Peptides against a protein of PDB entry 7AE7. Designs and how they scored, part 47

Target 1, 321 residues: chain A of PDB entry 7AE7
Amino acid sequence: KVYKDLREFLEVLEQEGQLIRVKEEVNPEPDIAAAGRAAANLGKNQPAVFFEKIKGYKYSVVTNVHGSWQNHALMLGLDKNTSTKDQFYELNRRWDKFPVPPNVVKREAAPCKENVIDKDINLFEILPLYRINEQDGGFYISKASVVTADPEYPDDFNKLNVGTYRIQVKDRDRVGIQALAMHDIAVQLEKAEAENKPLPIAITIGNNPLVTFMASTPVGYNQNEYEFVGALQDGVPMDIVKSDLYDHLYVPAGSEVVLEGHIIPRVRTVEGPFGEFPGSYSGARLQCEVKIDRITHRTNPIFENLYLGIPWTEIDYLMAL

## One batch from the design tools (peptide; aimed at target 1 R131 Q168 Y281)

Design b2_p20_1 (made by RFdiffusion4)
Pose (drawn by RFdiffusion4):
Structure b2_p20_1 (pose): chain A 313 residues (1-149, 158-321), chain P 20 residues (1-20)
Amino acid sequence: KVYKDLREFLEVLEQEGQLIRVKEEVNPEPDIAAAGRAAANLGKNQPAVFFEKIKGYKYSVVTNVHGSWQNHALMLGLDKNTSTKDQFYELNRRWDKFPVPPNVVKREAAPCKENVIDKDINLFEILPLYRINEQDGGFYISKASVVTANKLNVGTYRIQVKDRDRVGIQALAMHDIAVQLEKAEAENKPLPIAITIGNNPLVTFMASTPVGYNQNEYEFVGALQDGVPMDIVKSDLYDHLYVPAGSEVVLEGHIIPRVRTVEGPFGEFPGSYSGARLQCEVKIDRITHRTNPIFENLYLGIPWTEIDYLMAL
Amino acid sequence: SRLEAKTEWLNELLEEAEES
């Protein structure tokens, strides 16, 4: 099976006993992060945890979506009990199907374009943002796929919420931004960027794939789907930016020129906090989202947690 | 070749985390 969006994958997970629904209202901190750690601590058949009610927020959160070999196998469309080695072989075989060009769809057909917010941008009205770890510098978006501009790149970068319409980003960690970053800052021009949240599991998996192999990232997702192309749609504001047609939330924005502010600290996969450093800020100019969006976020702590599964094979 | 390159990439990340 192939998933057009996060919601089809969550449906498969729930049918397979790999998704737990938390119906009672929970507080943002530390409840969501604590549940994410506990789900990771179950050791075997760790499920995704779906929080339907978060105090003070309108929408729902899902965590630990990739955090088990069962979830990972279901992401690949295999039986949930497929061994890790056999999943490795299936990924090795599909790797060679690269490239599979994506299908570009019209705006009216993309579920991520159901709702538009073009003014008075407020991330908190859409995303139930919370603190992941006690010493984090702020509330983080820890599982977004970021799109920048065959020269289109998708990657995963930790995003700290700074204001209702502003976030932090380590721009010198996106090694295609950094030739356009010099030109843009030298000429005081903004650099367009797209932040996608709540995606097809293979899109997130591709976004965590090593940068050393300069692939065409969306064309790689079609390879992981064993030759089925993925659907992408053009962003409202920037014609050279394409986002997954099924994303739950799309934040279209730009990197603010000549602005460096304190970002962090935040957790890293080796199990420790990073330090606080001066990093770039991104202004959110537009939000498009699916009706009743789901905030797919990720807990990070002492290994093994969900990030290890996203990096393993 | 892909496994070697992935191992090198992971080691670079860990070296950077140690230096920090």

Design b2_p20_1_s1 (made by RFdiffusion4, then SolubleMPNN; from b2_p20_1, 12 letters changed)
Fold by OpenDDE base, seed 3:
Order: structure tokens, then sequence, then C-alpha cells
Structure b2_p20_1_s1 (fold): chain B 321 residues (1-321), chain A 20 residues (1-20)
């Protein structure tokens, strides 16, 4: 099975008994985090948790999408009871199919383009934001696939980077992003900042689960994560679409939400703290700031966010490979 | 492949952590 988007994957998770649907209205805090912890306590078979109604918000949240080996097997289109060993062998077999170039679809064919917000940007109207941990210094977008390019080689598709970074919401149209020196985005940002230029960015939320997986998997600077997604789809290309603001940035066609904007050059603002691990908070640090200039989103967008609870957390499964 | 080795090591660590 290959998935075009998050929704197709959530449907399969639900069919396989790997998704809990919470139909009652919940408070963003503490109920989302509490329900995530409760799901994690169900043992080795941790379901995704889908919150249909969140008090004060219009849209839904899903968490723990990658939070079990069963979910990981299903992501690969395998039987949910496939052993971790067999999942690994299949992953390796498919990895050798790299590169599988993506399909560039027309704007009209891309679900992420169903709605556009180009003025009065307010992230709180689109994303049901909540504190993941009680002591977090703000709201985090923890499961975004962030698209950037090399500003020196913007047309080199092999240098297009799709990565996962810690993102704190700073304002209605501003986010902080943790771009560490070891990340490919930091190389690209350094080049932009050397010229005092903004770095174009697309922050994509609620993706095909293999996009999220590859965005969390380090690859070579000259390797495109989308071409690995096609490999992991056993040779089926994924669908991408051109961003609205930038001709050189491509986003997953099925993204629930796309935040298009730029990293402000040579600006650093206080970000954090964030509970990266249970009982462990990273201190507040100066981080990059992104201005959001445009949002595209699916109708009734699903906010996919990371569950961070007692190990095993969802990040453990995403980083486990 | 260095990636396969890293993946195997991570899986082994994961299995060990799940067994603990």
Amino acid sequence: as target 1 above (321 residues)
Amino acid sequence: DRLAAKLAERLALLEAALAA
C-alpha cells in the first residue's frame, strides 16, 4: 500500500485498530498530552490518537502517528504484525531503489492548495496549538517537514532539503526554528545570511508518513528526501507541487498545511524552553526566526503533532531507524 | 552501507530499550 497523504494513512490506521478517535471536545491543555500518555501506556502497540474537537479551535489534532512498530509496518504498507527485523530488511531493500524522482503535479491537483491565506496571517486560526509539555515556553510544531534550498544553487533539486526541526510559535505569523550547525538547513542559512538575504522556507504539516520519516532521517546534502520517499514506496513516485511564493521550493501535494515564508537574516530571538525528553528541558536559546507570508491548507486541516511522553515516544520510533 | 549499519544499530538499541 502507498499513501498519497496523511488522511489515507490515518484511514488505514483506523481500519487496523491503530487509531483512537476522540469525538468529545477536549481542552488543548492538559487533555491532548494526557490522552497521548494514556495511549503510550497501552504497551508496545501504541495507536495514533485523533482529536476531532478541541476547545477554542476549529480543526483537529492527530498525535502518535508513528508511535508504534505496528504503525511503522503499516507506513511501509506491510502487515501490522511484521517483525521489526522484517521491516528493516524491507526498508533496506527499498532504499536501494533510490533515486525515485517525484511527480510534479499541477497546482489544481494538489490538495494542499484548496485554501489560501495571504493576509492577516494567524497560525492560531489554522493550527490547534497547545503546550506539549506543561513547562514548555510556548507552543511547538514538532512534526513539520521543512523545505529549503541552497540559495547558491536554487535550481539544483538534489540540494532541496526536507528536514524536521524544532519550531516554536512566536506570534501569529512568526515561528522560531532551531537550525543547528549539523543540519543541512544551517548550511543554506549561512549562505543566505552571508549576503544578508532571507532564506525562503516552506514549513509543511500533516504529510504522507514516509515524508515525515525521511524528513527525520539524515541524508546527504546532495540527496533529495522526496527521491527516497519514492524508493520507500517501492518505486512509486510521490507527488509534489511547486510552492506559491517560490519557484524553486516544492512541497508535498497532500500536505494538510503549508506555511510559506522566510528566515529573517541575522535575527535571533529567544526560543524555548522545550521538554525534549520527559523531565528534561532544553534551556532557552537564541534561535532563527521565520516570517510566515502565506498559508495554503486543505479544507478542515489536520494538525499532526509529535507525542512526547514517557518512552517509548513517537520520536523514538521515528529516530529508531 | 553505513546507513544500514546505523539503522541496524538503532533497531538493536530500540529492541533493547523495549526489552528493558
Scores: peptide ipSAE 0.017, ipTM 0.545, DockQ to the pose 0.090
OpenDDE base, seeds 1, 2, 4, 5: peptide ipSAE 0.018, 0.021, 0.023, 0.018; ipTM 0.555, 0.626, 0.598, 0.525; seeds 1, 2, 4, 5 fail the geometry check

Design b2_p20_1_s2 (made by RFdiffusion4, then SolubleMPNN; from b2_p20_1, 11 letters changed)
Fold by OpenDDE base, seed 4:
Structure b2_p20_1_s2 (fold): chain B 321 residues (1-321), chain A 20 residues (1-20)
Amino acid sequence: as target 1 above (321 residues)
Amino acid sequence: KRLEEKKEYFEKLLEEWKAA
C-alpha cells in the first residue's frame, strides 16, 4: 500500500490495531510525554498515540507514528508482522529503483494549501506546542521534514534537500534550527551567508511516513529525497507542490502544516537545552534562526511530533534501517 | 512526580486498549 499523507497512514495504523485514540482532554505537559514513554515501554507492537483534545489548543497531536517494527512494516505497505529481516530486504530491493521522480501537482490539488496564514503568524495557534521532556528549555518540533535548495543552483531539483533537524520554537513566528556541518542544509546555508542572503526554507509537519523516513536518512547532495520516496513506494511517485513563497522549493502535497520562511543570514541565537539523550541534556548552543513568513495547513491540522526518551523510542526505529 | 503518575495512567490505558 502507498500513502498520500499522514492521515491515510494513521487510518491504516488504526485498522491494524497500531494506533490508540486518547479521546479525553489531556494536558500538553506532562501527558503527551508520559503517553509516549508508556507506548515505548510496551517493548513490541508499540502503537501511535493520537490525542484528539489538548487543553489550551484547537488541534490534535499524534506521536509514536514510527515507534515500532509493526508501524515500520505498515509504512512500507507490508504486513505488520513482517520480520525486520524481510523489511530490510524489501527496503533494499526498493532502494535500487531510485530515482522515481515525484509528481508536481497544482496548488488547488494540494491538501496542504487548504488554509493560508500570511499575517499575524502565531505558531501556537496552529501547533499544540509542548515540552517533549520536563527539562527541555523550550518547545521542539522534532519530526519536521525541512526543505531547502542550493542558492547557487535553485533550479537544480537534484540539489533540493529534505532533512530532519532539531527545531526549537523561539517566538510566535521564529524558530531555531540546528544546521550541522555534516548536513546538506549547512552547505546551502554557507553559500547564502557568504552573500549575506536569507536561505529560503519550508518546514513541513505531518507528512507521508516515507517522507519522514527519507528526511531522516542521509543521501548524497545531488540526490533528492522525494525520488527515494518514490523508490520506497515501489515505483509509485509521491505528490509534491510548489511552495507559496519560492518557485524553487517543493513540499509534500499532503503535509498537515507547512511553515514557509527564511534562515536569517549570519544570526545565531541560543538554543536548548534539549533532552536528546535521557539524563544527558545537550548544552545550550548557538543555532540559526528562521523567520516564518507564511503558513499553509490542512483543515484541522494534526501535529505529528516525536517522543524522545531512553531507547528504544520512535527515533531508534526511524534510524534502525 | 506528576510525570510518573501519568506514565502509570497511560501504561494502564494502553494495557486495557491491547486487551480489548
Scores: peptide ipSAE 0.496, ipTM 0.918, DockQ to the pose 0.017
OpenDDE base, seeds 1, 2, 3, 5: peptide ipSAE 0.292, 0.319, 0.420, 0.369; ipTM 0.847, 0.863, 0.897, 0.880

Design b2_p20_1_s3 (made by RFdiffusion4, then SolubleMPNN; from b2_p20_1, 9 letters changed)
Fold by OpenDDE base, seed 3:
Order: structure tokens, then sequence, then C-alpha cells
Structure b2_p20_1_s3 (fold): chain B 321 residues (1-321), chain A 20 residues (1-20)
């Protein structure tokens, strides 16, 4: 099975008993994080947790989408009970199908283009933002697939980068992004900043699970993550669409939310702290800042966010309820 | 081997996702 978007995957997770649906209104804090921790403690079958109603927000949240080997099997379109060994062999077999070029679809055929916001941008109206960890220095978007290109070779599709980076919400239309020197985005940013130019960026949220998987997987600078997605789909191309602001940036056609903007050249602002691991916070650092210039989104967009944090002890879970 | 590296990577990803 191949998934066009997050919604098709969530449907399969639910059918397979790998998704818990919370229908009652929850508080964004602490309930989302608490439920994520609880799901992480359910042992080997860690389900996704889908929150239909978030107090103070219009839209839904899903967490822990990739939280188990069962979910990983289902992501590959395998039986949920497929052994880790067999999943690995299948992933390796499919990996060797690289490259599988994506299909470029028309704007009108892309679900991510259903709605547009280009004025009075407010991320809080589109994303049910919450602190993942109690000590986080703000709200994080932890599971975005970030699209950038080489500013010297914008038309070289092989240099198009789709990566996962820590993103802190800084304002209604601003996010901080952690671009480490080892990341392909840092190479691209260095080139832009050398000329004091903005780096075009598209931050995509709520994707086909294989897009999210590949965005989290290091590949070569001259290898396109979308071509690996097609390989991991056993040779079925994924659908991409041009960004609205940039002809050279392509986003997943099925993204729930696309934040289009630019990294402001030679600007660094305080980002963090963030609880990347249980009991460990990365300190506050000066990081890049992105201005959001345009949002496109599906109707009733689902905010996919990473669960991060300590598995709650049973006591912590019982005391927080 | 490439297979071992991918296995270690997947294990690390799963551990990161479990810790996350």
Amino acid sequence: as target 1 above (321 residues)
Amino acid sequence: SRLEAKKEYLEKLLEAWKKA
C-alpha cells in the first residue's frame, strides 16, 4: 500500500488498532504531552494519538505517528506484524530502486493548496501550538519536512533538500530554525548569506509518512529525498507541487500545512531551550530566523507534531489525570 | 556493511522516536 498523505496513513493506523482517537476537548497543556507519554509507555505497540479538539484552537493534533515498529511496517505498506528483520530487508530492497522521480502535479490538483493565507499571518490560527516539554522555551514544530535549494543551482533538482530541523515559533509569522553545520541546509544558507541574500524555504507539516521518514534520513547533498520516497514506495512516484512563492521549491502535494518564507540573512536570534531527550535540554542558542510570507493548507489541517519527552511514569500519568 | 549501518540508523531512529 502507498499513502498519498498523512490522512490515508492515519486511516490505516486506526483500522489496524495503531491509533487512539481522543474525541473529548483537551487542554493543549499538559494533556497532549501527557497522552504522548502514556502512548510511549504502552509497550511495543505504541499507537499514534489523534486529538480531535484542542481547547482554544480550531484544528486537530496527531502525535506519535512513527512511534512503533508496527507503525513503521504499516508505513512501508507491510503487515503490522512484519518482523523488524523483514522490514529491514524490504526497506533495503526498495532503497536500491533509487532514484524514483516524483510526479509534479498542477496547483489545482494539490490538496495543500486548498486554502491560502498571505496577509495577517498568524501561525497560532493554523497550528494548535503547545509546549511539548514543561521547560521548553516556547512552542516547537518538531516534525516538519523543510524544503530548501542550492541558491547557486536552484534548478538542480538533485540539490533540493528536504530535511527535519528543530523549529521554534518566535512570533505570529516568525520561526527559529536550527541549521547545524552538518546539515545540507547550512551549506545552502552559507551560500545565500555570503551574498547577504535570503534563503527561500518551505516548511511542510503533516506529510506522507515516508516523506517525514526520508526528511529525517541523511542522504547525499546531490540526492533528492523525494526520489527516495518513490523508491520506498516500491517504485511508485510521490506527488509534489511547486511552492507558491518559489518556482524552484517543490512541496508534497498532500501536506496539511505549508509555511513558505525565507531565512533572513545574517540574523540570529535566541532559540531554546528544548527538551530533545528525556531529562536533557539543549541550551538556548542563537539560531536562524525564518519569516513566513505565505501559508497554504488543507481544509481542517492536522498538526502532526513529534512526541518528545520522558515516558511518564505510571505515577506521573495518574497524577496528571 | 551498508545493511548494518541502516540497521543501526533504524535502531537509533526508533530509539529517538521512543525517547521522543
Scores: peptide ipSAE 0.020, ipTM 0.607, DockQ to the pose 0.113
OpenDDE base, seeds 1, 2, 4, 5: peptide ipSAE 0.017, 0.014, 0.017, 0.016; ipTM 0.575, 0.510, 0.548, 0.560; seeds 1, 2, 4, 5 fail the geometry check

Design b2_p20_1_s4 (made by RFdiffusion4, then SolubleMPNN; from b2_p20_1, 11 letters changed)
Fold by OpenDDE base, seed 5:
Structure b2_p20_1_s4 (fold): chain B 321 residues (1-321), chain A 20 residues (1-20)
Amino acid sequence: as target 1 above (321 residues)
Amino acid sequence: KRLEEKAKYLAALLEAARRA
């Protein structure tokens, strides 16, 4: 089975008993984090947790989407009881199908384009933001697939990078992003900053689960993550759409929310701390700042965010393969 | 204490929802 978007995957998770729907209104803090910890205590078959109603927000949150081997099997379109060994075997078999080029769909065919916000941008109106850990320095977007291109080769689709980065919300229309030197985004940013130019960026939230998986999987600088998504879909291309602001950036057609903007050149602001792992806070550091210039989103967008709590965490499953 | 009580309450909700 192949999924076009997060919603199709959540439907399957629910059908398979791998999603719990919380219909009661919850407080964003501490209830979401507490529910994640509770889900982690449900044993090896940790479900996703879907919060329909969050106090003070209009939209829903889902967490722990990749938070079990069962969810990972279902992501691959396998039986939920498929062994970790067989999942790994199937992953490797499909990996050899690279490259599988994506389909570029028209703007009118892309669900992520249903709504547009191009003025008075307020991230808090679109995303039910909450502190993941009690000691976090702010609100984090921890499960975004971030799209950037090489500013020297903007038309080279093989250099289009889709990665997962730590993103702290800084203001209504600003986020901090952790671009480490080992990440492809840092190479692209260095080129832009050398010329004192902004780096175009699209921060995509609530994707096809294989997009999120590939964005969390290191690949070569000249390898496109979308072409691996097609490989992992057993040769079925994924659907992408051109960003609204940039001709050279393509986003998943089914994204729940797309934050389009730019990394401000040569600006660094304090970001963190963030509890990346239980008992480990990465210190506050000077990090890049992104200005959000446009938002596109699905109607009633679902904020997919990473569950961070007791191991095994969702990140452990995303990085274990 | 409050966080632990909330976590227990949410755990119970999640367990109840999984059984439903």
Scores: peptide ipSAE 0.139, ipTM 0.763, DockQ to the pose 0.017
OpenDDE base, seeds 1, 2, 3, 4: peptide ipSAE 0.029, 0.020, 0.018, 0.020; ipTM 0.666, 0.552, 0.481, 0.513; seeds 2, 3 fail the geometry check

Design b2_p20_2 (made by RFdiffusion4)
Pose (drawn by RFdiffusion4):
Structure b2_p20_2 (pose): chain A 313 residues (1-149, 158-321), chain P 20 residues (1-20)
Amino acid sequence: KVYKDLREFLEVLEQEGQLIRVKEEVNPEPDIAAAGRAAANLGKNQPAVFFEKIKGYKYSVVTNVHGSWQNHALMLGLDKNTSTKDQFYELNRRWDKFPVPPNVVKREAAPCKENVIDKDINLFEILPLYRINEQDGGFYISKASVVTANKLNVGTYRIQVKDRDRVGIQALAMHDIAVQLEKAEAENKPLPIAITIGNNPLVTFMASTPVGYNQNEYEFVGALQDGVPMDIVKSDLYDHLYVPAGSEVVLEGHIIPRVRTVEGPFGEFPGSYSGARLQCEVKIDRITHRTNPIFENLYLGIPWTEIDYLMAL
Amino acid sequence: SPLISFPHEPRAPQLELERP
């Protein structure tokens, strides 16, 4: 099976006993992060945890989506009990199908374009943002796929919420931004960027794939789907930016020129906090989202947690 | 267990933001 969006994958997870629904209202902190750690601590057949009610928020959160070998195998469309070695072989075989060009769809057909917010941008009205770890510098979006501009790139970068319409980003960790970053800051021009949240599991998996192999990113997702192309749609504001047609939330924005502010600290996969440093800020100019969006976020702690599964094979 | 904290890594005050 191939998943057009996060919601089809969550359906499969729930049918396979790999998704737990928390119906009672929970507080943002520390409840969501504590549940993510506990789900990771179950050791075997760790499920995704779906929070339907978060105090003070309108929408729902899902965590630990990738956080087990069962979830990982179901992401690949295999039986949930497929051994890790066999998943490795299946990924090795599909790796060679690269490239599979994506299908570009019309705006009216992309579920991520159902709702538009073009003014008075407020991330909190859409995303139930919360603190992941006690010593984090802020509320984080820890599982976004970020799109920048064959020269289109998709990657995962931790995003700290600074204001209702502003976030932080480590721009010098996106090694295609940094030739356009010098030109843009030298000329005081903004650099367009797209932040996608709640994606097809293979899109997130591709976004965590090593940068050393300069692939085409979306064309790699079609390879992981064993030759089935993925659907992408053009962003509202920037014609050279394409986002997954099924994303739950799309934040279209730009990197603010000549602005450096304190970002962090935040958790890193080696199990420790990073330090606080001066980093770039991104202004959100537009939000498009699916009706009743789902905030797919990730808990990070002492290994093994979901990030290890996203990096392993 | 919580995340490991190293003393050579700098820290900054946490942000305070309005929420719903």

Design b2_p20_2_s1 (made by RFdiffusion4, then SolubleMPNN; from b2_p20_2, 11 letters changed)
Fold by OpenDDE base, seed 5:
Structure b2_p20_2_s1 (fold): chain B 321 residues (1-321), chain A 20 residues (1-20)
Amino acid sequence: as target 1 above (321 residues)
Amino acid sequence: AALKVHPDRPTAPPLVLETP
């Protein structure tokens, strides 16, 4: 089984008993985090938690999508009871299929292009933003697949980076991003900032689960994460589409939300704190700032965000494979 | 720092494959 988008995966999770649907209206805080913790306490077979109604918001939230070995098995299109050993074996077998180039679809064929916001941008109208942890310094987009390119080699598809980074919402149309020196995005940002140029960026939310997995997996700087997604799909290409603002950026065709914009050169603003691990807060630091210039989104977009709570956290599963 | 590369992330305790 291969998934085109998050929705097809959530459907399978629900069919397999690996998704809890919360149909009652919840408060963004503390209810989302509390329900995520309650689901984590269900034992080894932790389900995803889908919140249909968030008070003060129009759209839904899903958490803990990668939050169990069963969910990982299903992500690989295996039986949910596939052993961790067999999942690793299958992952390694598929990894050897790299590279599997993605299909570039037309704009009209990409679900992420169903709606456009190019003026009066307000992230709070599109994303049901909440504090993941009680003491977080703001609202985080924690499970985005962030697309950037090499400014010196923008047409080199092998240097297109799809990564997961800590993103704090700073304003209606601004986010802080943690680009650490060890991340490929930091190499690309350094090149842009050397010339005092903006770095083009697409922050994609609610993806095919293998895109999110590969965005969270370190690969070589000259290796494209989408070509690994095709490998992990057992040789089935994933679908990508050109970004609206940038000819050299490609986003997953099925993304729920795409935030297109730029990292502002040589600007640093206070970001954090964030509860990255249970009982551990990263301090506030000066981090990069992204201006959002355009949003594309699916109709009734689902905000996929990390479950961060009692171990095992979703991040523990995402990095355990 | 937690998401793509976290140097301070305890490597998930080696999955002690509980050999049956």
Scores: peptide ipSAE 0.015, ipTM 0.479, DockQ to the pose 0.024
OpenDDE base, seeds 1, 2, 3, 4: peptide ipSAE 0.000, 0.019, 0.014, 0.009; ipTM 0.319, 0.518, 0.533, 0.471; seed 2 fails the geometry check

Design b2_p20_2_s2 (made by RFdiffusion4, then SolubleMPNN; from b2_p20_2, 10 letters changed)
Fold by OpenDDE base, seed 3:
Structure b2_p20_2_s2 (fold): chain B 321 residues (1-321), chain A 20 residues (1-20)
Amino acid sequence: as target 1 above (321 residues)
Amino acid sequence: AALKVHPDKPRAPALVLELP
């Protein structure tokens, strides 16, 4: 089984009994985090949690999408009871199929292009934002696949980076991003900032689960994460579409939300704190700031966000393979 | 991401996003 988008995966999770649908209206705080913790307490077979109705918001949230070995098996299109050993064997077998180049689809064929917001940008209208942890310094987008390119080689598709970074919402049209020196985005940002130029960025939310997996998996600077997604799809290319603002940035065609903008050169603002682990907060730091200039989104977009709770967290499963 | 061993899970390779 191959998935085009998050929705096809959520359908399979629900069919397999690996998704809990919360149909009652919840408060963003503390109910989303509390329900995530309750789902984690169900033992080793942790389901995704889909919140249909969130007080004060129009759209839905899903958490813990990768939050179990069963969900990980299903992501690979395997039986949910496939052993961790056999999942690892299959993952490695498919990894050797790299590179599998993506299909570039037309704009009209890309679900992420169904709606456009190019004025009066307000992230709170599109994303049901909440504090993941009680002492977080703000709202976080913790499961985005962030697309950037090398500003010296914008047409080199092998240098197109798709990574996962900690993103704090700063304003209606601003996010802080943690670009650490060891991240490929930091290399690209350094080149842009040397010339005092903005770094073009597309922050993609609610993707094909293998896109999210590969965005969280370190690869070489000259290796494209989308070509690994095709490999992990057993040689089936993934679908990408050109961004609206930038000819050199490609986003997953099925993304629920795409935030297009730029990292503001040589600007640093206070970001954090964030509870990365229960009882462990990373301090407030000066981090990069992104201006959001355009949003494209699916109709009734699903905000996929990371579940952070008592181990095993969703991150433990994304990273244990 | 750097592979860190979570102090509470010495046998599970947790990819911890090593924040410096």
Scores: peptide ipSAE 0.011, ipTM 0.514, DockQ to the pose 0.037
OpenDDE base, seeds 1, 2, 4, 5: peptide ipSAE 0.000, 0.010, 0.006, 0.006; ipTM 0.295, 0.522, 0.351, 0.496; seed 4 fails the geometry check

Design b2_p20_2_s3 (made by RFdiffusion4, then SolubleMPNN; from b2_p20_2, 8 letters changed)
Fold by OpenDDE base, seed 2:
Structure b2_p20_2_s3 (fold): chain B 321 residues (1-321), chain A 20 residues (1-20)
Amino acid sequence: as target 1 above (321 residues)
Amino acid sequence: APLRVHPDRPRAPALELELP
């Protein structure tokens, strides 16, 4: 089985008994994080948790999508009871199919383009934002696939980077991003900042689960994560679409939300703290700032966010494969 | 090659985000 988007994967998770649907209205805090912790306490067979109604918000949240070995097996289109060993074997077998180039679809064929916001941008109207951990210094977007390009080689598709980065919401149309020196985004940002130019960025939320998986998986600077997604789809290309603002940025066609904007050159603002692990908070630091200039989104967008709680966390599974 | 993480010990993800 290959998935076009998050929704097709959530349907399979629900059919397989790997999704809990919370139909009652919940408070953003503490109920989302508490329900995530309760799902983690179900042992090794941890389901995704889908919140249909969040008080004060219009849209839904899903957490713990990658939060079990069963969910990882289903992501690969395997039987949910496939052993961890056999999942690793299948991942390695499919990895050797790299590169599998993506299909570039027309704008009209891309679900992420159903709605556009280009004025009076307010992230709180689109994303049901909440504190993941009680001591977090703000609201985080923790499961985004962030698209950037090399500003020296913008048309080199092999240098197009799709990565997962810590993103704090700073204002209605601004986010802080943690671009560490070891990440490909930091190399690209350094080149842009050397010229005092903005770095074009697309922050994509609620993707095909293999896109989120590859965005959390380190690859070479000259390797495209979308070509690995096609390999992990057993040779079936994924669908991408051109961004609205930038000719050189491509986003997953099925993304629930796409935040298009730029990293402001040579600006650093206070970001954090964030509870990356139970009992471990990264301190507040000066980090990069992104201005959001355009949003595209599916109708009734699902905010996919990480479950962070008592191990096993969703991140533990994303990094374990 | 995917980093051969031992199937029984997921890497604590913070350790990779905190590696300087």
Scores: peptide ipSAE 0.013, ipTM 0.556, DockQ to the pose 0.032
OpenDDE base, seeds 1, 3, 4, 5: peptide ipSAE 0.007, 0.015, 0.008, 0.007; ipTM 0.518, 0.561, 0.534, 0.509; seed 3 fails the geometry check

Design b2_p20_2_s4 (made by RFdiffusion4, then SolubleMPNN; from b2_p20_2, 8 letters changed)
Fold by OpenDDE base, seed 4:
Structure b2_p20_2_s4 (fold): chain B 321 residues (1-321), chain A 20 residues (1-20)
Amino acid sequence: as target 1 above (321 residues)
Amino acid sequence: APLKVFPDRPRAPPLVLELP
């Protein structure tokens, strides 16, 4: 089984008994984080938790999507009871199929383009934002697949990076991003900042689960994560679409929300604290700031967000295999 | 597949797959 988007994966999780649907209205705090902790604490068969109604918000949240070995097996399109060993062997077998180039679809064929916001941007109108842990210094987007390119080689598709970074909401149209020196985004940002230029960025939320998996997987600087997604789909290409603002950035065609914008050159603002793995807070640091310039989104977008805390949580499953 | 080495994240205890 291959998934085009998050929705097809959530349908399979629900069919397999690996999704809890919360139909009653919840408070964004503490209920989402409490349910994420409770799901993680099951120790096995940890389900995704889908919140249909969140007080003060229009749209839904899903957490713990990658939060178990069962969900990881289903992500690979395997039986949910496939052993961790067999999942590892299958992952490695598929990895050797790299590269599998993505299909570039037309704008009109991409579900992420159903709606556009190009003025009066307010992230709180599109994302049901909440604190993932009680002591978080703000609202985090913790499961975004962030698309950037090399500003020296913008047309080199092999240098297109799809990564996962800690993103704190700063304002209605501003986010802080943790770009560490070891990340490919930091190399690309250094090149842009040397010339005092903005770095183009697309922050994608609610993707095909293999996109999220690959965005969290370190690969070579000259290796495209989308070509690994096709490999992990056993040779089936994924669908991508050109961003609206940038000819050189491509986003997953099925993304629930795409935040298009730029990293502001040579600006650093306070980001954090955030409750990291393994249940310690990373201190507040000066980090990069992103201006959001355009949003595209599916109708009734699902905010996929990571639950993390004391091991073993969703991030541990994303990192283990 | 490269082992996900996040240097700033405490490693999950390595799944030591004892290969036979």
Scores: peptide ipSAE 0.036, ipTM 0.554, DockQ to the pose 0.023
OpenDDE base, seeds 1, 2, 3, 5: peptide ipSAE 0.022, 0.027, 0.030, 0.033; ipTM 0.520, 0.606, 0.600, 0.584; seeds 1, 3 fail the geometry check

